# Peptides against a protein of PDB entry 1Y74, part 57

Target 1, 57 residues: chain A of PDB entry 1Y74
Amino acid sequence: LGLERDVSRAVELLERLQRSGELPPQKLQALQRVLQSRFCSAIREVYEQLYDTLDIT

## One batch from the design tools (peptide; made by RFdiffusion4, then SolubleMPNN)

Design b2_p29_5_s3
Fold by OpenDDE base, seed 1:
Structure b2_p29_5_s3 (fold): chain B 57 residues (1-57), chain A 29 residues (1-29)
Amino acid sequence: as target 1 above (57 residues)
Amino acid sequence: LEELLRLLEEVLELLEEIRRLMEEVERHL
């Protein structure tokens, strides 16, 4: 599923940017927390269920 | 930076598609 991979890659990039010091680390960490939240996990589960139910190619 | 912004845009678009599908399912229940 593309969404899980793309979220995981976005988190990896946010962790790299936090280590570079080029950007305010607090904002990057807040965005990482949102992407790793129970909300994003629940939306992924709903997406998987809808995909399986609606046969969306 | 540009790669991260592109991936965040793609994630937001997918979340908006999921939201539209959920609202459609809720209207048919």
Scores: peptide ipSAE 0.045, ipTM 0.472, DockQ to the pose 0.034
Fold by OpenDDE base, seed 3:
Structure b2_p29_5_s3 (fold): chain B 57 residues (1-57), chain A 29 residues (1-29)
Amino acid sequence: as target 1 above (57 residues)
Amino acid sequence: LEELLRLLEEVLELLEEIRRLMEEVERHL
């Protein structure tokens, strides 16, 4: 599913940026927590139920 | 229903913009 892939890719990139140490880790961790939140999971579940075929590329 | 779908679309557009910005930052590190 496009949304699950894009959220997973955003989390992966945030974890890479946190490991580089070049950016303040607290803001990156806060954004990662938002993307991994129950809110984003509920949005994804609603999306999957309504749009089994929308590849948002 | 239609307002919830619009809010979902706006959140997805924001996630795509965040992804693009993160890829751009990654290329400059």
Scores: peptide ipSAE 0.050, ipTM 0.526, DockQ to the pose 0.435
Fold by OpenDDE base, seed 4:
Formats: sequence, structure tokens, C-alpha cells
Structure b2_p29_5_s3 (fold): chain B 57 residues (1-57), chain A 29 residues (1-29)
Amino acid sequence: as target 1 above (57 residues)
Amino acid sequence: LEELLRLLEEVLELLEEIRRLMEEVERHL
């Protein structure tokens, strides 16, 4: 599904930015932890169930 | 249900904006 791919890409980009050292790594790591949280996973599961039901093209 | 859908749409728009900003940063580094 598009959302899972986009969240995975956002996490990959955050890991690259943390390795560059140009930005404070703690803030980027905190955002990565939020995106990988059970909260974001639960939002994704609810969105996937609703997307399949509502045929949002 | 409609309020939960709106909140999910807002979270998705924010995630897409974060992705675009991160790709823009990656292109300037």
C-alpha cells in the first residue's frame, strides 16, 4: 500500500540525514521513532481498512 | 467515523509534506 512505502521511505531518508551529521541526530531519531511507533502502525491499519472499504481513488 | 477519516487524511498530508521536505534537503546535501 502507498502509505507503508511512503513511511518506509521517510524512515530511510531520516537514517541518511542522521548519518550525514549536518542536522541534530536526536531530533531526527525522535521523528523516526514516532513514524515507527505503534500509533503510526495503528493509523496505517485503520487507513488501509477504510481505503479498501471506501474505494478512495 | 468521518472525524477519524479527516484526522487520518491530515496525518497522511503531513507525512507527504515531511517526505517532500526530506527529499528537498537530500537534494541540497
Scores: peptide ipSAE 0.049, ipTM 0.525, DockQ to the pose 0.407
Fold by OpenDDE base, seed 2:
Structure b2_p29_5_s3 (fold): chain B 57 residues (1-57), chain A 29 residues (1-29)
Amino acid sequence: as target 1 above (57 residues)
Amino acid sequence: LEELLRLLEEVLELLEEIRRLMEEVERHL
């Protein structure tokens, strides 16, 4: 689904930004941990079920 | 930086849409 791809791409970019040193890494790492959390995974599973049921265009 | 901000905005918008739909389902149960 688009959300899984976009979350995965956001994580990849956060990892690149952490390596550049241009930004304080702690906030970027905290955001990456949120996006990789079991909470975001559970929301994605619910989204997949809702998307299939509600035919959200 | 701009590409990351755009993707984070898109992810937040999708999460807000999911939240809205979950709250709508909860109101109809």
Scores: peptide ipSAE 0.045, ipTM 0.476, DockQ to the pose 0.034

Design b2_p29_6_s1 (from b2_p29_6, 20 letters changed)
Fold by OpenDDE base, seed 3:
Structure b2_p29_6_s1 (fold): chain B 57 residues (1-57), chain A 29 residues (1-29)
Amino acid sequence: as target 1 above (57 residues)
Amino acid sequence: MDEARRLYEELQRFYEELQRLVQLLDLLT
């Protein structure tokens, strides 16, 4: 689903920003940790299950 | 069904906000 791709892209972009040094890394790293957390994975799993169940095209 | 749809709509809003975040991050990189 698009959500998994967009989470992965967000993480990739956050890693690039942390390497550039253009922004303070602490908040970027905190956001990356949230996106890679079990909490974010659980949200994605519920979203995928609901998407499949509701057949929202 | 109505509760599952309401939860889906909340999760969809979360996804849209995540897409906006990706767009902002893409502009910065």
Scores: peptide ipSAE 0.123, ipTM 0.659, DockQ to the pose 0.035
Fold by OpenDDE base, seed 4:
Structure b2_p29_6_s1 (fold): chain B 57 residues (1-57), chain A 29 residues (1-29)
Amino acid sequence: as target 1 above (57 residues)
Amino acid sequence: MDEARRLYEELQRFYEELQRLVQLLDLLT
C-alpha cells in the first residue's frame, strides 16, 4: 500500500537531510521517530484494514 | 459502513499531508 512506502520514503529523506547538515538535526530526528513509532504503525494498520474492507478504488 | 468510510477519509487526508511532506523533503535533498 502507498502509505507504508511513503512513510519509508519520508524516513529515508529525513536521514539524508540529517547527513547533509543543512538543517538542525533535532527536529528531523524527532519527526523520524514519530514516523517509526508504534503510533504511526497502528494508524497504518487501521488504514490498510479499511482500504482492504472498503475496496476504495 | 458510514463510520468506517469517515475514518478512512480522515486517514486519507493524513496520508495526503504525508505525501506533501515527502514532496517537500524530496525538493530539499
Scores: peptide ipSAE 0.119, ipTM 0.654, DockQ to the pose 0.034
Fold by OpenDDE base, seed 1:
Structure b2_p29_6_s1 (fold): chain B 57 residues (1-57), chain A 29 residues (1-29)
Amino acid sequence: as target 1 above (57 residues)
Amino acid sequence: MDEARRLYEELQRFYEELQRLVQLLDLLT
């Protein structure tokens, strides 16, 4: 599903931006923690279940 | 600059998928 890939890619890009020093790291780290939270995992699980149940591509 | 733009594009796609999830939840409720 696109959501898991998009979350993983967003985390990778946040880690690169933190290493570059182009932006203040605090907000980037906070966003990374949100994307890696149980909240985002729960959204993904519900999304996957809905697509599987409804046969949505 | 390029990596910040790429992150924005990924977050935009993530937001669009969240909007689709909300639409599906609206159909089930």
Scores: peptide ipSAE 0.139, ipTM 0.676, DockQ to the pose 0.375
Fold by OpenDDE base, seed 5:
Structure b2_p29_6_s1 (fold): chain B 57 residues (1-57), chain A 29 residues (1-29)
Amino acid sequence: as target 1 above (57 residues)
Amino acid sequence: MDEARRLYEELQRFYEELQRLVQLLDLLT
């Protein structure tokens, strides 16, 4: 689903920004940890279940 | 159905905000 792709893309981009050194890494790393958290995984799981149940295309 | 739809709509808004974040990050990389 699009949400999993966009979370994965956001993480990839945050990792690139941390490697560039153009921005202070601490806030980028904190955001990456949030996106990779069990909280975001639970949100995604519920979203996917609802998407399948409601058949929203 | 109505409560599930309302929750889906809130999660869809969260997804749209995440997409905006990805677009911003794409401009910075």
Scores: peptide ipSAE 0.121, ipTM 0.650, DockQ to the pose 0.034

Design b2_p29_6_s2 (from b2_p29_6, 17 letters changed)
Fold by OpenDDE base, seed 3:
Structure b2_p29_6_s2 (fold): chain B 57 residues (1-57), chain A 29 residues (1-29)
Amino acid sequence: as target 1 above (57 residues)
Amino acid sequence: MEEARRLYEEVLRLYEELQELLRLLDELT
């Protein structure tokens, strides 16, 4: 999935920023909220593909 | 069926990665 790869990359980048300690907690929380929104969209895309694959009418 | 399983496993991995990120965030706040 295109959106899924973008979410996975965002998680990886946030984990790196977290390990460096360079990111202020408020910015990190804002990035988390953006990631959660994208993650929910990626889950939806996967469910849509599952329904298409299973031919669930 | 196999494709559906792969997509589910991929979502589960992303969920686990997100949960670990959230945990580490909570430790920094």
Scores: peptide ipSAE 0.052, ipTM 0.433, DockQ to the pose 0.029
Fold by OpenDDE base, seed 4:
Structure b2_p29_6_s2 (fold): chain B 57 residues (1-57), chain A 29 residues (1-29)
Amino acid sequence: as target 1 above (57 residues)
Amino acid sequence: MEEARRLYEEVLRLYEELQELLRLLDELT
């Protein structure tokens, strides 16, 4: 799914940024917050779609 | 129903993997 690809790519980018040490801790924390927000939102959307599909049955 | 269950299980795996990475990130900062 597009979500799986986007999450896997975000994970790969985080691991690269950790290994490089090039990011100040504050930028890493900001990226973590952005990924948590986008990921939690995408997870909620999929859960809501699943519940809507199950509640119609 | 079966496709929705498969998608749910896949999303849960991705959630657990990302939560572990975010935890490791938090321990390093």
Scores: peptide ipSAE 0.051, ipTM 0.426, DockQ to the pose 0.030
Fold by OpenDDE base, seed 2:
Structure b2_p29_6_s2 (fold): chain B 57 residues (1-57), chain A 29 residues (1-29)
Amino acid sequence: as target 1 above (57 residues)
Amino acid sequence: MEEARRLYEEVLRLYEELQELLRLLDELT
Protein backbone atom coordinates (compact mmCIF):
# COMPACT_ATOMS: atom_id res chain seq x y z
CA LEU B 1 0.00 0.00 0.00
CA GLY B 2 1.29 3.56 -0.44
CA LEU B 3 2.37 5.54 2.68
CA GLU B 4 -0.57 7.97 2.24
CA ARG B 5 -3.09 5.07 2.17
CA ASP B 6 -1.57 3.42 5.28
CA VAL B 7 -1.62 6.77 7.16
CA SER B 8 -5.26 7.34 6.11
CA ARG B 9 -6.18 3.82 7.32
CA ALA B 10 -4.38 4.36 10.66
CA VAL B 11 -6.28 7.68 11.16
CA GLU B 12 -9.66 6.00 10.38
CA LEU B 13 -8.97 3.19 12.88
CA LEU B 14 -7.89 5.68 15.59
CA GLU B 15 -11.11 7.69 15.03
CA ARG B 16 -13.19 4.47 15.41
CA LEU B 17 -11.37 3.63 18.66
CA GLN B 18 -11.92 7.18 19.95
CA ARG B 19 -15.69 7.03 19.16
CA SER B 20 -16.12 3.61 20.83
CA GLY B 21 -14.94 5.04 24.20
CA GLU B 22 -13.70 1.50 25.05
CA LEU B 23 -10.03 2.60 25.30
CA PRO B 24 -8.49 5.25 27.58
CA PRO B 25 -8.35 8.53 25.56
CA GLN B 26 -4.74 9.12 26.71
CA LYS B 27 -3.49 5.90 25.00
CA LEU B 28 -5.20 6.81 21.70
CA GLN B 29 -3.89 10.38 21.87
CA ALA B 30 -0.36 9.09 22.61
CA LEU B 31 -0.49 6.79 19.52
CA GLN B 32 -1.93 9.61 17.35
CA ARG B 33 0.81 12.00 18.53
CA VAL B 34 3.59 9.46 17.83
CA LEU B 35 2.22 8.70 14.30
CA GLN B 36 1.74 12.40 13.53
CA SER B 37 5.13 13.40 15.00
CA ARG B 38 7.13 10.81 12.98
CA PHE B 39 5.12 11.40 9.79
CA CYS B 40 5.40 15.19 10.11
CA SER B 41 9.15 14.84 10.80
CA ALA B 42 9.69 12.69 7.67
CA ILE B 43 7.66 15.12 5.51
CA ARG B 44 9.65 18.04 6.96
CA GLU B 45 12.96 16.29 6.20
CA VAL B 46 11.90 15.71 2.55
CA TYR B 47 10.89 19.38 2.24
CA GLU B 48 14.16 20.55 3.86
CA GLN B 49 16.15 18.38 1.39
CA LEU B 50 14.14 19.78 -1.56
CA TYR B 51 14.75 23.36 -0.36
CA ASP B 52 18.46 22.66 0.19
CA THR B 53 18.67 21.18 -3.34
CA LEU B 54 16.85 24.21 -4.81
CA ASP B 55 19.03 26.69 -2.84
CA ILE B 56 22.19 24.98 -4.20
CA THR B 57 20.80 25.43 -7.76
CA MET A 1 -13.88 -4.51 24.58
CA GLU A 2 -12.91 -7.21 22.04
CA GLU A 3 -13.54 -4.94 18.98
CA ALA A 4 -11.55 -2.05 20.52
CA ARG A 5 -8.65 -4.45 21.31
CA ARG A 6 -8.61 -5.78 17.70
CA LEU A 7 -8.71 -2.26 16.24
CA TYR A 8 -5.89 -1.17 18.61
CA GLU A 9 -3.76 -4.17 17.53
CA GLU A 10 -4.43 -3.32 13.83
CA VAL A 11 -3.42 0.34 14.41
CA LEU A 12 -0.27 -0.88 16.21
CA ARG A 13 0.65 -3.12 13.21
CA LEU A 14 0.12 -0.19 10.80
CA TYR A 15 2.28 1.97 13.08
CA GLU A 16 5.12 -0.61 12.99
CA GLU A 17 4.80 -0.79 9.17
CA LEU A 18 4.94 3.02 8.90
CA GLN A 19 8.02 3.05 11.18
CA GLU A 20 9.75 0.57 8.84
CA LEU A 21 8.81 2.70 5.79
CA LEU A 22 10.23 5.79 7.54
CA ARG A 23 13.42 3.84 8.42
CA LEU A 24 13.84 2.77 4.77
CA LEU A 25 13.27 6.38 3.66
CA ASP A 26 15.95 7.55 6.14
CA GLU A 27 18.40 4.94 4.75
CA LEU A 28 17.81 6.31 1.20
CA THR A 29 18.63 9.89 2.29
Scores: peptide ipSAE 0.048, ipTM 0.436, DockQ to the pose 0.490
Fold by OpenDDE base, seed 5:
Structure b2_p29_6_s2 (fold): chain B 57 residues (1-57), chain A 29 residues (1-29)
Amino acid sequence: as target 1 above (57 residues)
Amino acid sequence: MEEARRLYEEVLRLYEELQELLRLLDELT
């Protein structure tokens, strides 16, 4: 889905910033956790429910 | 009814996580 792709791209960009050392590592790691573990999961669940509701197979 | 309630609860969770994301981004700038 477009939003899942955009969130995945945001995670990749944050992983690049982590490797550069330009950002405080603890804050960046917290941001990565929000994107990877909870935010991406919640996006996926919302989209799955939208497909189920719209009867889009 | 139940599906619409579940979807609403997930949208609320997503909104809370997005607010935390925006807060963490603001602390990085």
Scores: peptide ipSAE 0.050, ipTM 0.453, DockQ to the pose 0.034; fails the geometry check

Design b2_p29_6_s4 (from b2_p29_6, 16 letters changed)
Fold by OpenDDE base, seed 5:
Structure b2_p29_6_s4 (fold): chain B 57 residues (1-57), chain A 29 residues (1-29)
Amino acid sequence: as target 1 above (57 residues)
Amino acid sequence: MEEARREYEEVLRLYEELQRLLEELDKLL
């Protein structure tokens, strides 16, 4: 689903930005932790289940 | 500088998309 791809892409970009050292890593790392959290995984699962149930394309 | 700016702008776009999806989810609950 689009959300899983977008979260994975956002994490990849945040890891690149942290390695470049051009930006303060703390905020980038905090956002990465949120996106990789069990909370975001659970919300994604609920989203996927709702879209599967509602037959929303 | 310019690469990190482009990557940061892409992260912001993905964050805005995630927020819209969460807002849609909140309307369905």
Scores: peptide ipSAE 0.092, ipTM 0.605, DockQ to the pose 0.719
Fold by OpenDDE base, seed 2:
Structure b2_p29_6_s4 (fold): chain B 57 residues (1-57), chain A 29 residues (1-29)
Amino acid sequence: as target 1 above (57 residues)
Amino acid sequence: MEEARREYEEVLRLYEELQRLLEELDKLL
């Protein structure tokens, strides 16, 4: 699904940015933790269920 | 520098897309 892919891509990019050392890692790590949180996963699941129910492509 | 800037700009776009999807979800609830 689009949102799962976008979250996974955002996490991948945040991990690359943390490894580069060009940006302060603490804020990037905090954002990564939010995107990998149980809250974000629950919102994604609700979103996916609604889109599956509404047949929105 | 140029690679990290492009990766950061992509993260910002994905964050803005996530915000729009959350706003659309809020309108459906």
Scores: peptide ipSAE 0.092, ipTM 0.606, DockQ to the pose 0.713
Fold by OpenDDE base, seed 1:
Structure b2_p29_6_s4 (fold): chain B 57 residues (1-57), chain A 29 residues (1-29)
Amino acid sequence: as target 1 above (57 residues)
Amino acid sequence: MEEARREYEEVLRLYEELQRLLEELDKLL
């Protein structure tokens, strides 16, 4: 689904931004932790289940 | 500078898309 790809891409970009050193890393790391959290994974699973059940593409 | 700006602007676009998907999810629950 688009959501999994968008989360994965956002994490990749946050890792690049942290390596550049052009931005304070703490906020970028905090956002990355949110995107990789059990909460974000659970929301993705619920989204996938609802769309699969409702035949929404 | 310009590369980090482009990467940051892409993160913002992805964040806005994630917000839309969460809003659609909230309508289905």
Scores: peptide ipSAE 0.091, ipTM 0.606, DockQ to the pose 0.654
Fold by OpenDDE base, seed 3:
Structure b2_p29_6_s4 (fold): chain B 57 residues (1-57), chain A 29 residues (1-29)
Amino acid sequence: as target 1 above (57 residues)
Amino acid sequence: MEEARREYEEVLRLYEELQRLLEELDKLL
């Protein structure tokens, strides 16, 4: 499903932005922590289960 | 400068998409 790819892409971009030093790192690190959290993983799992049940591709 | 702006704009789009998915999930609960 697109969500796993989009989360992985968002994390990759946040890591690049933090390495550039062009932006304040604290907000970028906070967003990266949210995207890599167990909470975000649980939401993804529920989403995948709902779409598997509904047979929505 | 311009690469970091493009990467930041992509992160903002992905964040807005995640917000929409969370709002849809909240409507299903």
Scores: peptide ipSAE 0.090, ipTM 0.603, DockQ to the pose 0.717

Design b2_p29_7_s1 (from b2_p29_7, 15 letters changed)
Fold by OpenDDE base, seed 3:
Structure b2_p29_7_s1 (fold): chain B 57 residues (1-57), chain A 29 residues (1-29)
Amino acid sequence: as target 1 above (57 residues)
Amino acid sequence: LRQRLLEALALPDLEELVRELLRLEEERR
């Protein structure tokens, strides 16, 4: 569950940066979409299963 | 900021990318 939480925090950062105007928001939004994609979620699930199986913290 | 994001995107895997974004988040708190 650590990676899921960390991805959520990273998305929150990207949302704040989009609102701040420090950078053009379109590319930040694209990165956010990637982090929230089904593909990214599937990869995260594989990582979590591997960590659980191998008892890696 | 921009350069830090580009460097994060150049990292080899998702875990490292997210870790660098979290470091940036912590520095900005």
Scores: peptide ipSAE 0.170, ipTM 0.732, DockQ to the pose 0.391
Fold by OpenDDE base, seed 4:
Structure b2_p29_7_s1 (fold): chain B 57 residues (1-57), chain A 29 residues (1-29)
Amino acid sequence: as target 1 above (57 residues)
Amino acid sequence: LRQRLLEALALPDLEELVRELLRLEEERR
């Protein structure tokens, strides 16, 4: 699904930034955890349901 | 980079946050 893929790409970006050392990794890791949380997943599911209902790309 | 991340976190919507992070991802490819 598009939004799930987009969240995954955002997480991959955060992982790359953590490895690069360009920024302090702890806060990036915290943001990654939020994006991978059950809370974020629940919101994502609502968005995906709306997209499915409206058949929007 | 840091400022762009802060701006993304200030967005009112999760979808907009993710969209801004994706723009950063695309710029860094």
Scores: peptide ipSAE 0.175, ipTM 0.735, DockQ to the pose 0.387
Fold by OpenDDE base, seed 5:
Structure b2_p29_7_s1 (fold): chain B 57 residues (1-57), chain A 29 residues (1-29)
Amino acid sequence: as target 1 above (57 residues)
Amino acid sequence: LRQRLLEALALPDLEELVRELLRLEEERR
């Protein structure tokens, strides 16, 4: 749940950077797509389940 | 900015990548 929130904040940053035009948007958009992908979600779920199992705060 | 993004992308761990992006986000507020 924490990582999900942090990924969401990272995506918001990437969206702001794309809108600002400070950097070419294509690579930022690609990174955003990775962070929003089912693959990233699956990896996040593994992390979260691992933390739950190990009781890591 | 660009260099820090490249350095973040070079990190082998997803959590570390996201943490570095969040540091950038906080510094830009």
Scores: peptide ipSAE 0.170, ipTM 0.731, DockQ to the pose 0.393
Fold by OpenDDE base, seed 1:
Structure b2_p29_7_s1 (fold): chain B 57 residues (1-57), chain A 29 residues (1-29)
Amino acid sequence: as target 1 above (57 residues)
Amino acid sequence: LRQRLLEALALPDLEELVRELLRLEEERR
């Protein structure tokens, strides 16, 4: 829930930065792809499960 | 902007990386 929403907001930021032209878009797009990858989603799921099990803040 | 993105990418923790990106997002609202 929380981290999923936060990743989505981070992706939206990267999309805005790509449109603004303030930075070269290719590297921003690469970072966006990483955040949207199955690997990143799997890591997010592990984090969420750890919070549930260990009650880590 | 560029320097803050590079510093965020140097963080060892994915949650901390995302948190730093969210700080940037909030500053740009």
Scores: peptide ipSAE 0.172, ipTM 0.733, DockQ to the pose 0.374

Design b2_p29_7_s3 (from b2_p29_7, 15 letters changed)
Fold by OpenDDE base, seed 1:
Structure b2_p29_7_s3 (fold): chain B 57 residues (1-57), chain A 29 residues (1-29)
Amino acid sequence: as target 1 above (57 residues)
Amino acid sequence: LRARLQAALALPDLEEMVRALLRLEEERR
């Protein structure tokens, strides 16, 4: 679904920023872990279910 | 760069945060 793809693309951005050295990598890696967490996935699933039931997507 | 990441993290909504990160990604392509 769109939000899953968008989260994956945001993770790819964070990986690129970690490799570039433009910013300290530790906080970027922590944010990446949050976006890849089971908690974030569960919230995404709730949004997707609401969109399906309301016929928005 | 840092200020834009901090602004994205200050957003209360997950979808808005992700959209802010994607706008930044598109500008860097």
Scores: peptide ipSAE 0.190, ipTM 0.765, DockQ to the pose 0.430
Fold by OpenDDE base, seed 3:
Structure b2_p29_7_s3 (fold): chain B 57 residues (1-57), chain A 29 residues (1-29)
Amino acid sequence: as target 1 above (57 residues)
Amino acid sequence: LRARLQAALALPDLEEMVRALLRLEEERR
């Protein structure tokens, strides 16, 4: 599904924002860690399974 | 920028949060 790709793009955005210095990096890094966590991955997997089962795009 | 990130984090759904972040990414390109 697009969600895995979209999470990856969101992480890339957060990495760019951390490098730009426009915002304090610590909270951006914390958000990045959440998006890359096993917990978030597990939720994403559930979403993907439901979309695959229900054929929702 | 900050306010839009805070608004994304206030969304109750993970997919909507990610979608809000991607809209922000697209607007900055």
Scores: peptide ipSAE 0.228, ipTM 0.791, DockQ to the pose 0.388
Fold by OpenDDE base, seed 4:
Structure b2_p29_7_s3 (fold): chain B 57 residues (1-57), chain A 29 residues (1-29)
Amino acid sequence: as target 1 above (57 residues)
Amino acid sequence: LRARLQAALALPDLEEMVRALLRLEEERR
């Protein structure tokens, strides 16, 4: 649950940076798409499983 | 700003990358 929320907050940051014009938006949008991808979600699930198995904080 | 984003993207761990982005978010609030 924590990492999913943190990813959502990171996406919100990227959206704000895209709107600010401080940086070219194309790469920020690409990163946002990666973070919102099924692939990123699958990686998150693997990390959560590893933490459950290894009890890593 | 750009250098800090590049440093976050250079991290090998997704959780560390996200934490670096969140620290940047908090500093900009």
Scores: peptide ipSAE 0.193, ipTM 0.766, DockQ to the pose 0.363
Fold by OpenDDE base, seed 2:
Order: sequence, then C-alpha cells, then structure tokens
Structure b2_p29_7_s3 (fold): chain B 57 residues (1-57), chain A 29 residues (1-29)
Amino acid sequence: as target 1 above (57 residues)
Amino acid sequence: LRARLQAALALPDLEEMVRALLRLEEERR
C-alpha cells in the first residue's frame, strides 16, 4: 500500500482529532502541516522508491 | 490518546510513525 495513502489517512485522523476537541488543536495542526509539506512529500517519494526497488511488501 | 500520539511522534522513521497513527485511526473507527 502506498505511503501516500497512509499519510493521507494520518492527515484525516489529525483533522478529525482537531474537530473533536479531544486534544488541543494547535500541535495537531502543526503536525498536519508537516505531513502536508513539500519536504514530507519529497521524503515519502524517496521512501516509496526505496521500497519499490527492494520489493518490500 | 495523547500518550499514543506522543509515542508515534517519538519513532525514528516516518513510515513507522505513520503506521502507528494508522493503527490508532483504525482503533477509533
């Protein structure tokens, strides 16, 4: 399963947690911003390429 | 909840962190 999908699901979790008010939203929002950053996307792409090369399931 | 999020963020690998968050997401469904 692509790490892209997994990151998207993690972001959706963070959005749900922010909306629920179960936790202070500021740190959750900061983490969401990191996960949605170009930097994180670039790292994800490298990870996916490495796993594709190694044929890790 | 908080402690599990903190534990996920303490993981040294992005994929492991994301997997920990996804396990938490699945348990909350």
Scores: peptide ipSAE 0.185, ipTM 0.757, DockQ to the pose 0.404

Design b2_p29_7_s4 (from b2_p29_7, 16 letters changed)
Fold by OpenDDE base, seed 3:
Structure b2_p29_7_s4 (fold): chain B 57 residues (1-57), chain A 29 residues (1-29)
Amino acid sequence: as target 1 above (57 residues)
Amino acid sequence: LRERLLAALALPDLEELLRELLRLEEEER
């Protein structure tokens, strides 16, 4: 599974939880912002390049 | 749910965190 897809699914979960009201939305929104941050994206790109090269299985 | 989410955030590895979040996503569907 690609890290990009996993991050996207995690964000989708956080968005659903924010809408459902099951949990206080503020911390969920903060976590979502971290996952969608430029910093997280930069790390993701490095990981994806490494896995694309190494995960030949 | 809340306790499992907090436990996921305490995981030492990002991949493990994401894996747990995805597990929670499937259970909440």
Scores: peptide ipSAE 0.075, ipTM 0.586, DockQ to the pose 0.408
Fold by OpenDDE base, seed 1:
Structure b2_p29_7_s4 (fold): chain B 57 residues (1-57), chain A 29 residues (1-29)
Amino acid sequence: as target 1 above (57 residues)
Amino acid sequence: LRERLLAALALPDLEELLRELLRLEEEER
């Protein structure tokens, strides 16, 4: 599972959307901060461990 | 774009949220 990579790609999207001005940036920035937070990283780590153990496919 | 992004943010599952964001990322390339 490439969840870390997927989070990184999602963050990249949010950065592009902020620069485009198509959407108000404040909520996009807030979401980016959540995805890059230590808390989100810890949850991701647990999530990945569960996938490795229970459903690696 | 906006409506799909808001719908993604309403998803209770992190994997589903990320999957939708990645789909949007591919369409915006």
Scores: peptide ipSAE 0.071, ipTM 0.575, DockQ to the pose 0.393
Fold by OpenDDE base, seed 4:
Order: sequence, then structure tokens, then C-alpha cells
Structure b2_p29_7_s4 (fold): chain B 57 residues (1-57), chain A 29 residues (1-29)
Amino acid sequence: as target 1 above (57 residues)
Amino acid sequence: LRERLLAALALPDLEELLRELLRLEEEER
């Protein structure tokens, strides 16, 4: 499991897409903010705890 | 790219969304 890393990689993708200008940046930036929010971090923490508890890889 | 990103954003599950975004990240790398 590497949800923190996976979220970071997703954010990096969104940053690259914003810089490339291939897509309108506003919605990408909004999504980036969501992924970097405390809300997303809390969800990630719950997932990681569940994986630890259930020993699911 | 655009259509796949929109499809990912329509997924009801965060884990599935992240998997699709990571797949896109690997393809765009």
C-alpha cells in the first residue's frame, strides 16, 4: 500500500497537465486542491488503517 | 486523455479514481 505516494503521483500528474495547457487548468487545480485537502488525508488514513487491520495487500 | 480523465472523475470510489489517475500518470510520463 502506498496511498500517500499514489495521491502525490496523482497531484504531480495534475500539475503537469496544468503546465502543459492541454486542458483548462481551473478544474484540474480544483481537483488538486481536493487531493491535497485534509479531507482527502483523513480518507487516506482510514483506508490505510483498514488495510492494516484487515491485513489486505 | 480528456475523456479518460472525465470518466475517472465520474467514478464513485476514491480508490478507483486514484487507480485511473495513476494509470494516466504512467501513460503521460
Scores: peptide ipSAE 0.074, ipTM 0.591, DockQ to the pose 0.435
Fold by OpenDDE base, seed 2:
Structure b2_p29_7_s4 (fold): chain B 57 residues (1-57), chain A 29 residues (1-29)
Amino acid sequence: as target 1 above (57 residues)
Amino acid sequence: LRERLLAALALPDLEELLRELLRLEEEER
């Protein structure tokens, strides 16, 4: 649950940055797609057992 | 913002990347 929440917050940041125009949106959108991909979800599932107890905030 | 985001994307570890993105998220609120 911790990593899932943190990925969701990272996606929300990327969405805000795309709307604000502070940075060119193309690379931000690409990163958002990676974070929302099945590949990233699979990695998260594997690493959650290792990192769920770590405070990354 | 830009330089910190680029530095975060250069991190080899997913946990470190997420940690830095969360710091940026908190600062951009």
Scores: peptide ipSAE 0.069, ipTM 0.578, DockQ to the pose 0.384

